Peptides against a protein of PDB entry 3J47. Designs and how they scored, part 81

Target 1, 121 residues: chain A of PDB entry 3J47
Amino acid sequence: IRLTNQLKSLKGLQSKLKDVVEYLDKVINKELPINHTILGKLQDVFNLLPNLGTPDDDEIDVENHDRINISNNLQKALTVKTNDELMVIYISNLVRSIIAFDDLIENKIQNKKIQEQRVKD
Target 2, 69 residues: chain B of PDB entry 3J47
Amino acid sequence: YEEKEESNLAATKSMVKIAEQYSKRIEEEKELTEEELKTRYVGRQDPKKHLSETADETLENNIVSVLTA

## One batch from the design tools (peptide; made by RFdiffusion4, then SolubleMPNN)

Design b2_p19_3_s3 (from b2_p19_3, 11 letters changed)
Fold by OpenDDE base, seed 2:
Structure b2_p19_3_s3 (fold): chain B 121 residues (1-121), chain C 69 residues (1-69), chain A 19 residues (1-19)
Amino acid sequence: as target 1 above (121 residues)
Amino acid sequence: as target 2 above (69 residues)
Amino acid sequence: DRVQEILDEKAKALKEYYS
């Protein structure tokens, strides 16, 4: 469910970006007038996006290094954080799996002992 | 899309919490394993079952954390 | 490869626990 929601959000963002690009192309070609409201919202979105082009703001990105990859520099930090988190989750799952297998093996051993006792009786 | 964005934000916050709780979950898993070991010595199946269940819960939480990450 | 190494170590630990 969570992954599906993330994928849906990304697809929605992609579609919206495509629409914006198409709109901007039409404005550049003088096919449509400039919509100031759309441009203002787009500017707000760009301001909220981590700076892709300015490596100097990487210091601000260090504090946000723990967040998910959206923009390249901040995104790199976020990517590293995401990778670390995924590794932790993977290790945790492996540990749980091992514990579950240990319990299964113990149950099997106990069942075998019970069967051996029944054969002796 | 907005609902997914909200869910993603909640998931991110949950990931931070999960990271903090991860060490605790590992310790809980170890405790379950110790209980299984003790159960081997005592011959009681119930403690072993409890350890197995706790291990499963820890795995499920880790999976949810990964999905949230 | 690193993940596989971790898995192998855990598998070894499990084997030692059951011995």
Scores: peptide ipSAE 0.500, ipTM 0.849, DockQ to the pose 0.017; fails the geometry check
Fold by OpenDDE base, seed 1:
Structure b2_p19_3_s3 (fold): chain B 121 residues (1-121), chain C 69 residues (1-69), chain A 19 residues (1-19)
Amino acid sequence: as target 1 above (121 residues)
Amino acid sequence: as target 2 above (69 residues)
Amino acid sequence: DRVQEILDEKAKALKEYYS
């Protein structure tokens, strides 16, 4: 199960990378306008990924601004969607962590009460 | 090129499905937390334990989802 | 940054629950 999930994640990443490359190509070709917010988020994603030579594609896209803008819009939309999904996942993980922490605190409180009762006996 | 686009679309649809599953898991986690809260007020340890276990399961699923994303 | 903010809010909620 874990390996299958990892493989699925890797495939998703591969698809995303392909989309990014396509976006970069479009940006290089000036087909899509650069959305700075999306670009920043994409950059963060790329910084977490091994350098696969994607920066070189970005430089090519800068020279042809008009074609790059169209591609950038599509990429931006995809990036926004990806960011939203990542945000949901992050929030979910946070919620789980909070619940686990609450349980831990409750257990600690119970243990303290038990100890206090033992001291009174 | 078209095959790649189709593959990306399929991947996107799969991600949407994962998001839905995640939302359901979050709801299950909330239910467990409510049970824990009730147990705390009533002094019933068993319901609280059950809630904690459900929360842990939800957390595990989220971690797997993150790793898969 | 937004994620961190959400995390902080949840942390506060947890603290309130244990108080």
Scores: peptide ipSAE 0.499, ipTM 0.836, DockQ to the pose 0.022; fails the geometry check
Fold by OpenDDE base, seed 4:
Structure b2_p19_3_s3 (fold): chain B 121 residues (1-121), chain C 69 residues (1-69), chain A 19 residues (1-19)
Amino acid sequence: as target 1 above (121 residues)
Amino acid sequence: as target 2 above (69 residues)
Amino acid sequence: DRVQEILDEKAKALKEYYS
């Protein structure tokens, strides 16, 4: 269920990103103005979820260049934050694994001691 | 898509929470390791087992966090 | 796999430490 939901979200995000790219291309080609609302929504999505896609083209406004830059910066910041979180999680997992290994080693040592004691008896 | 988005949002929130609690978990892990060490010296199997179980729980939580991320 | 490898290395180090 979780994986399926993640996949669906990823697909949705991918589609949205494609739409954003298409929108951006249209803006670059002066076919459409930059949609600040879409960028804002995209930023919000990125803030909420790692690897969030861009929203669909809602409004065409020329003033959107600065807002797009702001949005891109925010998205980048969100990506960095996500990366940091992932890194922390990774480190935590490593630490936990190390502890688990330590316990396993200790258990083995204890078992060995018990066996040695049995041989001495 | 909406359900997935909600799930992802929840996962992200969980990840943030995990990140926030990560420092605490690291400290807890250290405490468990110390307890394990103490158990080794005292020869008390039960405390050692408890430390191991706590470490495993911490690992599990980290794994869940990674999966949620 | 990389994580597991790191864990294995740590386990080895711990084993050496406690030996």
Scores: peptide ipSAE 0.479, ipTM 0.844, DockQ to the pose 0.017; fails the geometry check
Fold by OpenDDE base, seed 5:
Structure b2_p19_3_s3 (fold): chain B 121 residues (1-121), chain C 69 residues (1-69), chain A 19 residues (1-19)
Amino acid sequence: as target 1 above (121 residues)
Amino acid sequence: as target 2 above (69 residues)
Amino acid sequence: DRVQEILDEKAKALKEYYS
């Protein structure tokens, strides 16, 4: 359910961005007048997005969440962080799988011993 | 879309909490393994079953965490 | 596949121990 909702949100965002691009292209081509209200809202959205283009390596406050930041440098840092987190989760899953396997083997050994005792009896 | 966004935000916050609890889960898994080892010596099957169940629960939680990441 | 390999190795080790 959560993954489905995330996917739906991403698809919706993608569609909206496509519509915006199409609108902007029409405005550039002078096919439509500039709608200032729409542009203002878009500007607000862009301001909320991590700054993509400024090369200044300055104080990227590390605090902002594991969100796929579209900004390349910030995105790279976030990608590295995400990879590290995924690695930790992977290792954890591996450990759990190993423990479960060990328990299964022990159960099989015990079952075999019980069977052998029953045959002797 | 808005509902999904809210759900994703909640999931992300939950992941942070899960990460904090992860160390505790690892410790619980170790305890179960020790109980299994002890059970091998005592010959009681009950502690082994409990250990296996706890390990499975820990694994499930990790899988959910990966899926929500 | 890697997880499966590790599990197989552990299974073998456990068999040897009980054996």
Scores: peptide ipSAE 0.477, ipTM 0.837, DockQ to the pose 0.013; fails the geometry check

Design b2_p19_3_s4 (from b2_p19_3, 9 letters changed)
Fold by OpenDDE base, seed 1:
Structure b2_p19_3_s4 (fold): chain B 121 residues (1-121), chain C 69 residues (1-69), chain A 19 residues (1-19)
Amino acid sequence: as target 1 above (121 residues)
Amino acid sequence: as target 2 above (69 residues)
Amino acid sequence: SRVEKILNEKFEALKEYYS
């Protein structure tokens, strides 16, 4: 039953990851805008994943504990990797927004200058 | 198990490469912003536009890279 | 999103500064 639950959890995670990849592909293809809420939810899920795998470790014999610990370490490593990727995406989006704002400000300043020149004429 | 480990390792390497590409793109974006600021100060509107466009392209590439990882 | 809100606030602050 415990193994089945772990497998189910892993399958669920795999399915979620697949969905995330699909979503990201759509964003890359400009079919959908970047949704920061989705990214945040993904981060939350990944941060919770290590906690989901830990409770079942108490009932397994000492020899199997090493394998389980390895698996948990792998999951943690994957979580860290995912978090790093999400951070990169987040920072990139922020940078894009900043650039867009800078352009808007410049356009506004230019328009103001044009208007001032028209008033003087 | 070994196949999975190999796949994970490959994925990790790909992520590192993406991170490097992202860092490079960020630097390109900064350069474009600086050029825009200089153009604004000198009254050169065309260079500013070009810088903005380049920054946008850099950001798009970064997003695509992250999504592909 | 929270990020969008922060970005909008920054944009408005910049607009105010240049204005």
Scores: peptide ipSAE 0.458, ipTM 0.828, DockQ to the pose 0.017
Fold by OpenDDE base, seed 4:
Structure b2_p19_3_s4 (fold): chain B 121 residues (1-121), chain C 69 residues (1-69), chain A 19 residues (1-19)
Amino acid sequence: as target 1 above (121 residues)
Amino acid sequence: as target 2 above (69 residues)
Amino acid sequence: SRVEKILNEKFEALKEYYS
């Protein structure tokens, strides 16, 4: 269920990001103004998820270009942060696994010692 | 989509917390390993078992964190 | 998984070390 929800969210974000990109392109081409609401939502998404998908664009003036760039940079930074967190989690899992293996080995060694002692008796 | 987004957001927040917890967990894991080593030398099975259990718990938490991420 | 394989290898190495 969680994975499915995450996947759905990811897909939704991906679609939204695509829309944002398209909007940004239109803004760059002066076809549409920068939408602050979209940027805000995008920021929220990036803050919440490593995926920084943006909502649909409304007409906003050229002054919003700098704000959009800031938003994009923030989203990128958030993505990097998320990646770092994932890496940390991965490393942690590896460490835990190693510890578990060590314990298993120790248990096996102990069992072997017990068996050897029984044979000697 | 909104429900998933909320879940993902929660997961992301959890991941950040997990990252912090991860550092702590790594330290805890080291401590457990030390306890296991001590138990091996003392020959007391109980401390070793405890270390193993703690390691397992740490592993489980990491797995959950990965799954949440 | 690849990670599991690596872990297994490490476990075996540790086992050999303690044997």
Scores: peptide ipSAE 0.449, ipTM 0.839, DockQ to the pose 0.016; fails the geometry check
Fold by OpenDDE base, seed 5:
Structure b2_p19_3_s4 (fold): chain B 121 residues (1-121), chain C 69 residues (1-69), chain A 19 residues (1-19)
Amino acid sequence: as target 1 above (121 residues)
Amino acid sequence: as target 2 above (69 residues)
Amino acid sequence: SRVEKILNEKFEALKEYYS
């Protein structure tokens, strides 16, 4: 469900972007007058997006590190952070698994000892 | 679309919380391992079992965290 | 999972060592 929602959001965004591009093309071709309202909304969207053209690492907002943003410099930093988090989770799972196995082995050893003692009695 | 966006935001916040929980879980796992070691020497089965269970719980939480991330 | 398989193999190896 979560993945589906994410995909739907991305698809919606893609569709909207396509519509914007089409509109802009029509304006450029003088088929439609410049709609200031649409342009304003687009500008707002761009302002909310991490700057794609600015290589400055300083614009990487710490809050965005947890977000999967692929397109912006900020998005790149966020991607790295996400990867790091995933790695940590993976390592943690491995550690837990190892501990669980160790316990399993110990239990097996104990069971064997108990059986051996029973046979000797 | 808006609902999905909200869900994603919530998930991100949850990830941060999971990271904190993960750190705590790692510590708990270590403690359990020490108890198991002690149990090996003393021959007491109960502490070892408890350590194993805690380790399992930690693993489960990590798996959930990975799935959420 | 692949990870589980690896862990299982390690567990079996350890069991063999302690046997």
Scores: peptide ipSAE 0.473, ipTM 0.841, DockQ to the pose 0.014; fails the geometry check
Fold by OpenDDE base, seed 3:
Formats: C-alpha cells, sequence, structure tokens
Structure b2_p19_3_s4 (fold): chain B 121 residues (1-121), chain C 69 residues (1-69), chain A 19 residues (1-19)
C-alpha cells in the first residue's frame, strides 16, 4: 500500500511536470499567455525539490528529512539516513527474534521437565 | 496523491518515535528475558510466558517500524 | 526471508541443545 501510494504520487508529479513543460512551450511560442499563478506554484514546488544538476556545491546541505529522492545530492544524504534507520530497525528486529526464540526454548525445556516429573509420579 | 503524502509524513513521524522508543523496547525485552530466567529457576511458567509475550510485542513493533521506514 | 531462516535455524539448534 505504501509503495503504491509513493508510485501514484510520483506519477502525479510526472504528469504535472509534463503539463508545465507543454504550457511553457506554448507561452514561448506566444500561443498562450503566461499563467502567473501556475508558474508561482511550480516555482514553489521546485524550491522544495532537492537541487538537481548544480555540480559546484561540495557541501550537500542535508535537509535532515529521511525522504529518499533519487535525483539530487540531498537525496543521496537522505538515502544514507534512511539506510541507517533501516539498519537500526533490522538489528532491533533481530534482537526481538532472538529473545522470542530463547523464550520458546525455555518453554520447551519447562514442558519437558513437567513431562519428566509426571512420568516419575 | 495527497493521501499518500499524508501517509508518508505519518510514517516518517512514526519512525522518529520508534527510534526514540527503541532503547526502551530493548530494555523491556531484557526485563522479559530476566523474568524468563527467573521462571526457569523457580519452575514457574507464567513469568517466562510473559517475557516471551513481551519479546513478541517488541518484535512486532520493530516490524511495524521497518514497514513504516 | 533470509533473516527468518537464520532465526529458525537458531531456534532449532537451541531446541536440540535443550533436548
Amino acid sequence: as target 1 above (121 residues)
Amino acid sequence: as target 2 above (69 residues)
Amino acid sequence: SRVEKILNEKFEALKEYYS
């Protein structure tokens, strides 16, 4: 479900970008007037996107948000953070599993002891 | 799309909370293990069972955290 | 799945040890 939602969001973004490109082409060709409201909203969206294609910034301003975006240096930093979090969760799950197994083993041992006592009685 | 975005935001917040609570969950798991150990020595199955149940709950929470991440 | 397999193997090994 989560992956499906992410895919849907990405598809929506792609469609919107395509529409914007088409609109810009029409404006350049003087076929349509510039819609300033749409352009403003688009600019806001671009400002929220990690910087794509600026090679010169050595220091990736890591916005601390773990959102995996494939395209930008910021996205790489976010990917690293996400990987670290996933690693922690993985280790935690392993620990929980080990504890659960230990408990199961203990229960089995206890059951065996009870059976042995019943045989002796 | 908006629903997905909201879900992702909620998931991110949940991950942060999970990270904060992770240490507490580990401690709780340890406590359950100690209870199980004590139960082995005393021969009482109930404390051991409780420890196992707590460990399972901790595991479930970790799985949910992974799915949310 | 791989992690689950390892955990299951560990559990079985522990069961054998206590048997």
Scores: peptide ipSAE 0.464, ipTM 0.838, DockQ to the pose 0.014

Design b2_p19_4_s1 (from b2_p19_4, 13 letters changed)
Fold by OpenDDE base, seed 3:
Structure b2_p19_4_s1 (fold): chain B 121 residues (1-121), chain C 69 residues (1-69), chain A 19 residues (1-19)
Amino acid sequence: as target 1 above (121 residues)
Amino acid sequence: as target 2 above (69 residues)
Amino acid sequence: MKEQLELELEKKKKLREAL
C-alpha cells in the first residue's frame, strides 16, 4: 500500500512537471500568453527547489540534509545519508536474525536432550 | 496524491524516530540475549520464549523501518 | 561502517554453524 502511494505521487509530480515544461515551451514560442498566476506558482516551486544552477564546490549548508529529491549536490548528500540509514537498518535486521537463530539453536539442543533422556528411560 | 504525500511525510518522521530508537532497540535485544542465557541455566522454557518473541518484534520493527526507508 | 557490517555477517555465520 505505502509503496503504491509513493509511486502514484511520483507519477503525479512527473505529469505536472511535463505540463509545466510544455507550457513554458509554448510561452517561449509565443503560442500562449504568459499566465502570471502559473508563473508565480512555478517561481515559488523553483524557490523551494535547492539551487540547481551553481557548481561552486564549497558551501554544503548543513540544514537541509533530510529532503531527498531536489538538485544533484543535495541529492548526493541525501544519497549518502540514506545509504547510512539503510546500513543501520540492515545491521539491525542482521542482529535480530542472529538472536532468533540463537533461540532456535538452543531450542534444538533442549529438544535433543529431552529425546536422549527418553531413550535412556 | 495528497494522502500519499502525507503518508510519505509520516514515513520520513517515522524513520527519524526509528534512528533515535535504534540504540534503545539494540539494548532491548541485548536484554533478550541475557534472558535467554539465564533461561539456559534455569531450564525455564518460558523466559526463552519471551526472549524470542521480543527479538521477533524487534526484527519486525526494523523490517517496517526498511520498507519505510 | 563496513567493519561493523563484516562483524555482524560473522555473527550470522556462527549462528548458522550452531544450528
Scores: peptide ipSAE 0.457, ipTM 0.848, DockQ to the pose 0.017
Fold by OpenDDE base, seed 5:
Structure b2_p19_4_s1 (fold): chain B 121 residues (1-121), chain C 69 residues (1-69), chain A 19 residues (1-19)
Amino acid sequence: as target 1 above (121 residues)
Amino acid sequence: as target 2 above (69 residues)
Amino acid sequence: MKEQLELELEKKKKLREAL
């Protein structure tokens, strides 16, 4: 359910961005008058988007570190954090896999002992 | 769309909480492994089954966490 | 972190040899 909702929001955002690009292209081509209200809302959206365009290294606001996909430099720092998180998850899955294998080995040893007892009877 | 954005924000907050719960699950998994070592000495089958089930539940929760990240 | 991952990989190999 959550993944489906995230995918639906992402698709809706993508569609809306496409509609905005198409609108901007029509305005550039003078096919439509500049709608100041739409442009104002678009500017507000761009201001809420972490600045994709300034390569100035110095203001990585640490609080947005958990939001996937808006700026390449933020994305690089986010990619490092995501990589560290994925490594922790990987190690954890490995540990659980080891425990499950230890249980399988012990089950096999017990089954062998049961067979050896049955052959002696 | 708005409901999904709210759900994504809730999911992200839930991931932080999952990381804390995950640390606790690792400790629970270690305790179970020690009980298995003791059970190998005592020859009792019952503690071993419970440990295997808890390890499996822990694995499932990690897989779900990986799929959600 | 990397060293711990290597140690767990080695434990996994030993477990496979014991099977």
Scores: peptide ipSAE 0.452, ipTM 0.841, DockQ to the pose 0.016
Fold by OpenDDE base, seed 4:
Structure b2_p19_4_s1 (fold): chain B 121 residues (1-121), chain C 69 residues (1-69), chain A 19 residues (1-19)
Amino acid sequence: as target 1 above (121 residues)
Amino acid sequence: as target 2 above (69 residues)
Amino acid sequence: MKEQLELELEKKKKLREAL
């Protein structure tokens, strides 16, 4: 169950990353207005993606650097959405863990009461 | 490319719907935990167990929903 | 969001101490 859920989350993340790339392409093409909330949400995922591709700095024209910074800010925004979703998953897992602990406490209290009753009998 | 875009748009719409359902289920889980806390003070064992089981099921459905998103 | 996560972690810690 847990491993299957992790694999499913990874597939969902991959699909979202694809949707983000597609949204970024539409924004670059000026077909859609820049949604600042989506733009804040993409940024945190790309900041968490280790820079696995430094293409060498030497040939990227300076005019593309501002567009790349805006694209990096737009990629930065779609990343926060995935991070917000991951945070929601994390919070829900924490809440489930709290409930499971509350049940464990109640079970221990019940077991203690049963043992105290058996000692009185 | 277009088939992938349509699939991603459908997936993104499904994700938004799942996120809304997830938010609602998190609130339901919190209510169940609060009722369990109330039942802890009342000293009635059986309602707490049922509430905890319902909270766990709600959480599982939430996790599966968020994982499906 | 971060503060809410920290609050939930603290609730989990108190629950562990009550066990």
Scores: peptide ipSAE 0.459, ipTM 0.837, DockQ to the pose 0.020
Fold by OpenDDE base, seed 1:
Structure b2_p19_4_s1 (fold): chain B 121 residues (1-121), chain C 69 residues (1-69), chain A 19 residues (1-19)
Amino acid sequence: as target 1 above (121 residues)
Amino acid sequence: as target 2 above (69 residues)
Amino acid sequence: MKEQLELELEKKKKLREAL
């Protein structure tokens, strides 16, 4: 069960990484305006990713540095889509918590009315 | 490389479908809350209980969705 | 986003005080 959930989360992360690539391509092509807030949150997610770069190949030519920055900006756009999905999940959990709280208030009001009736009898 | 891209596209489509199902669950939760409000005014306790139960089910489904994402 | 989270937390506090 735990390993299957980790594999599913890794697949979700991989899908998100692809969506970020697609978003960056659209931003580069000027099809979409650069959302700086989204870009910032995604940069935070990238900074939280452990550098999976194996340190052993000193021959990364200057042209690869632009590709790595493009890959970082791409992970940035997918992190935005991920952030939007996480925001929807967060809002929905909040709505459910509000409804459960409203039900608790109603149950308390009903219990109070039952006690007031018992004191009158 | 192409097979990995296709798998990612399928995963993204699955996430969009989950988001649509989530939006529908939120709307069902709102309808229940309106029925509970109406039941509070009319003195019909049974509709309120049913609303509370459906709100709880909706909450559980979102928690499972968060734990699975 | 952070402000909206704070507003919902405040709503939850007010609801808890009403109980």
Scores: peptide ipSAE 0.421, ipTM 0.830, DockQ to the pose 0.019; fails the geometry check

Design b2_p19_4_s2 (from b2_p19_4, 13 letters changed)
Fold by OpenDDE base, seed 2:
Structure b2_p19_4_s2 (fold): chain B 121 residues (1-121), chain C 69 residues (1-69), chain A 19 residues (1-19)
Amino acid sequence: as target 1 above (121 residues)
Amino acid sequence: as target 2 above (69 residues)
Amino acid sequence: MVEQLELEIEARKKKREAL
């Protein structure tokens, strides 16, 4: 039950990501005007998503003044820790979804073989 | 401050331990998938289903553990 | 990343000993 719900959530996320990519491509091609509301929501989603960005792009040089740095370093460390934890959860869920998909494919292959045997009898 | 640092250190050590347990569970899941592949070639439907169910349960426990950390 | 956290923790200890 829980795995099926995770797979459904992952499929929903994949569909949403596809819609976002298609929207971004249309904006890049100047076929659609930039919708600021969609962009803001997308930015909020990216801020809430664990930074699935490649480990090399975490050098966002936030040059902001000396007193904010200590609280920002702790908050960055907590954010990075939270991102790592969310990444581990995400990878785990992906691996489960792959296994569950492989099982579904196998069940379909077996069902087809059983049906082919019944048609030969 | 010291109590908070000690709590953060304990939490970080717990997280490392959870990550190690997670890595081990992923390896166990991979072994189960390889056994399913082998069982698919042998044509034994029941062992393969049981392996799939065991992989799903192992992963469920892993996700619960990571969500509880 | 962990090493950077350890360095920050040590920097906070040193700052606290200086107060």
Scores: peptide ipSAE 0.360, ipTM 0.797, DockQ to the pose 0.036; fails the geometry check
Fold by OpenDDE base, seed 4:
Structure b2_p19_4_s2 (fold): chain B 121 residues (1-121), chain C 69 residues (1-69), chain A 19 residues (1-19)
Amino acid sequence: as target 1 above (121 residues)
Amino acid sequence: as target 2 above (69 residues)
Amino acid sequence: MVEQLELEIEARKKKREAL
């Protein structure tokens, strides 16, 4: 179920990314105005997917700098927000694992003390 | 597609809420660590077990949060 | 991720052994 939902999300994201690229191309061609709502939704999708690295957009031509920069800055800000959220979750898991390990250590120390008491008796 | 987008949007809202809850869970985890420290001094096995269980529940909730993220 | 967690666990273990 979860993997299937992730795959469906990835496919939905890929479709949305394609729609955004097509929309950006139409905006570049002055066929459509910049829709901030699409950018915000793309932003939300990038905030949802930490690995929405554009591995492919690093080579897209130098001449479209300013408008691509707003979408890319928003996408980057979203990637940063997603990275921050992932970092928080990572730190959470780390802290929980440390507490769980601390409890395991203490349980081991208690078990050792119980064994040492049984040897004295 | 829409149901998964809604599920992902709910997951993202849950992640933002999880980030806020995470700050709160970090504080709850600190309180748990303090209770563990208190349990070590009192020698009461039961409060320590309860702290361990609450830390494990906190860990599980973060893992579920990472997994939902 | 797991290795960093293990390092932090070991750091807390060492702190507990010092108390």
Scores: peptide ipSAE 0.456, ipTM 0.844, DockQ to the pose 0.015; fails the geometry check
Fold by OpenDDE base, seed 1:
Structure b2_p19_4_s2 (fold): chain B 121 residues (1-121), chain C 69 residues (1-69), chain A 19 residues (1-19)
Amino acid sequence: as target 1 above (121 residues)
Amino acid sequence: as target 2 above (69 residues)
Amino acid sequence: MVEQLELEIEARKKKREAL
């Protein structure tokens, strides 16, 4: 179960990375407005990615600056989609936590009533 | 390159299906909460317990979904 | 978002303590 869940997470991450690349292409094309908050979170995700690229020499610098700005905007739109999905997951976890808490309070009230009855007998 | 794109499209479709299943679980959780509310008025503990159990199952499924995200 | 959820949890808690 845990390994299957990890593999599912890794596949979700891969899809999200692709969605990030596709979003980057759409923002380069000015099809979507840049959401700065999402872009910031996506930059944080990229900064947490281990640099798998050995920096081989000097020719990469000029093409990378335009590619980096483009990569930031599409990651932002897909990060919007990801943020929407994360928001739905968060709201659902909150709803479950509220229901579970409501049941705990009711159980506590019932236990208190049972104790009050036992003190009267 | 194309094979990787196709694999990613399939993964995205799988994520949409997971989101639909999640939406269904949220609706099942709401139905249980309504039964608990009705049980509070009737003073019958059994429907309320069943509601709590299904809410807990729904919570566990979301925790697993968050851990897999 | 988290703060709004905490507020809703506390509101439900208070409603249950009043019954």
Scores: peptide ipSAE 0.436, ipTM 0.828, DockQ to the pose 0.016; fails the geometry check
Fold by OpenDDE base, seed 5:
Structure b2_p19_4_s2 (fold): chain B 121 residues (1-121), chain C 69 residues (1-69), chain A 19 residues (1-19)
Amino acid sequence: as target 1 above (121 residues)
Amino acid sequence: as target 2 above (69 residues)
Amino acid sequence: MVEQLELEIEARKKKREAL
């Protein structure tokens, strides 16, 4: 359920961003008048986005690390962190799979011993 | 869309908590494996089934955590 | 953390081979 909701939100955001790009292209080409209300809301969204373009501000605020790949350097650092988290989870799943396999082997050995006892009786 | 974004934020906050609980889940998984080893000695099938079920639940919770990351 | 998990996996494997 959560994954499906995240995917639907991401798809909705992608569609809205595409519509905004198409609108901006039409305004640049003078095909449509500038809608000041849409531009104001878009500016507010861009101001909430981590600054994409200045390499000189050393203040990587640690608290925003979990939200949204758009700046290539911050995105690269976020991608590395996400890869490390995925690696930890992968190792965790591997350990669980090994335990479940050990239990299956033991169950098979016990079943074989029970069958051998039944053949001796 | 907003409800789903809020749900995604709650999921991300839950992942941080899952990382803390992950160490505890590994310890619980070890305890279960020790009980299975003891059950091999005692010849009782029941503790082994409960161990396997808890390992499976732990596995499912990690898979859901991976899919949410 | 990863190395400690690998040691645990190897310890479980060794216990399985001993049975």
Scores: peptide ipSAE 0.475, ipTM 0.841, DockQ to the pose 0.015; fails the geometry check

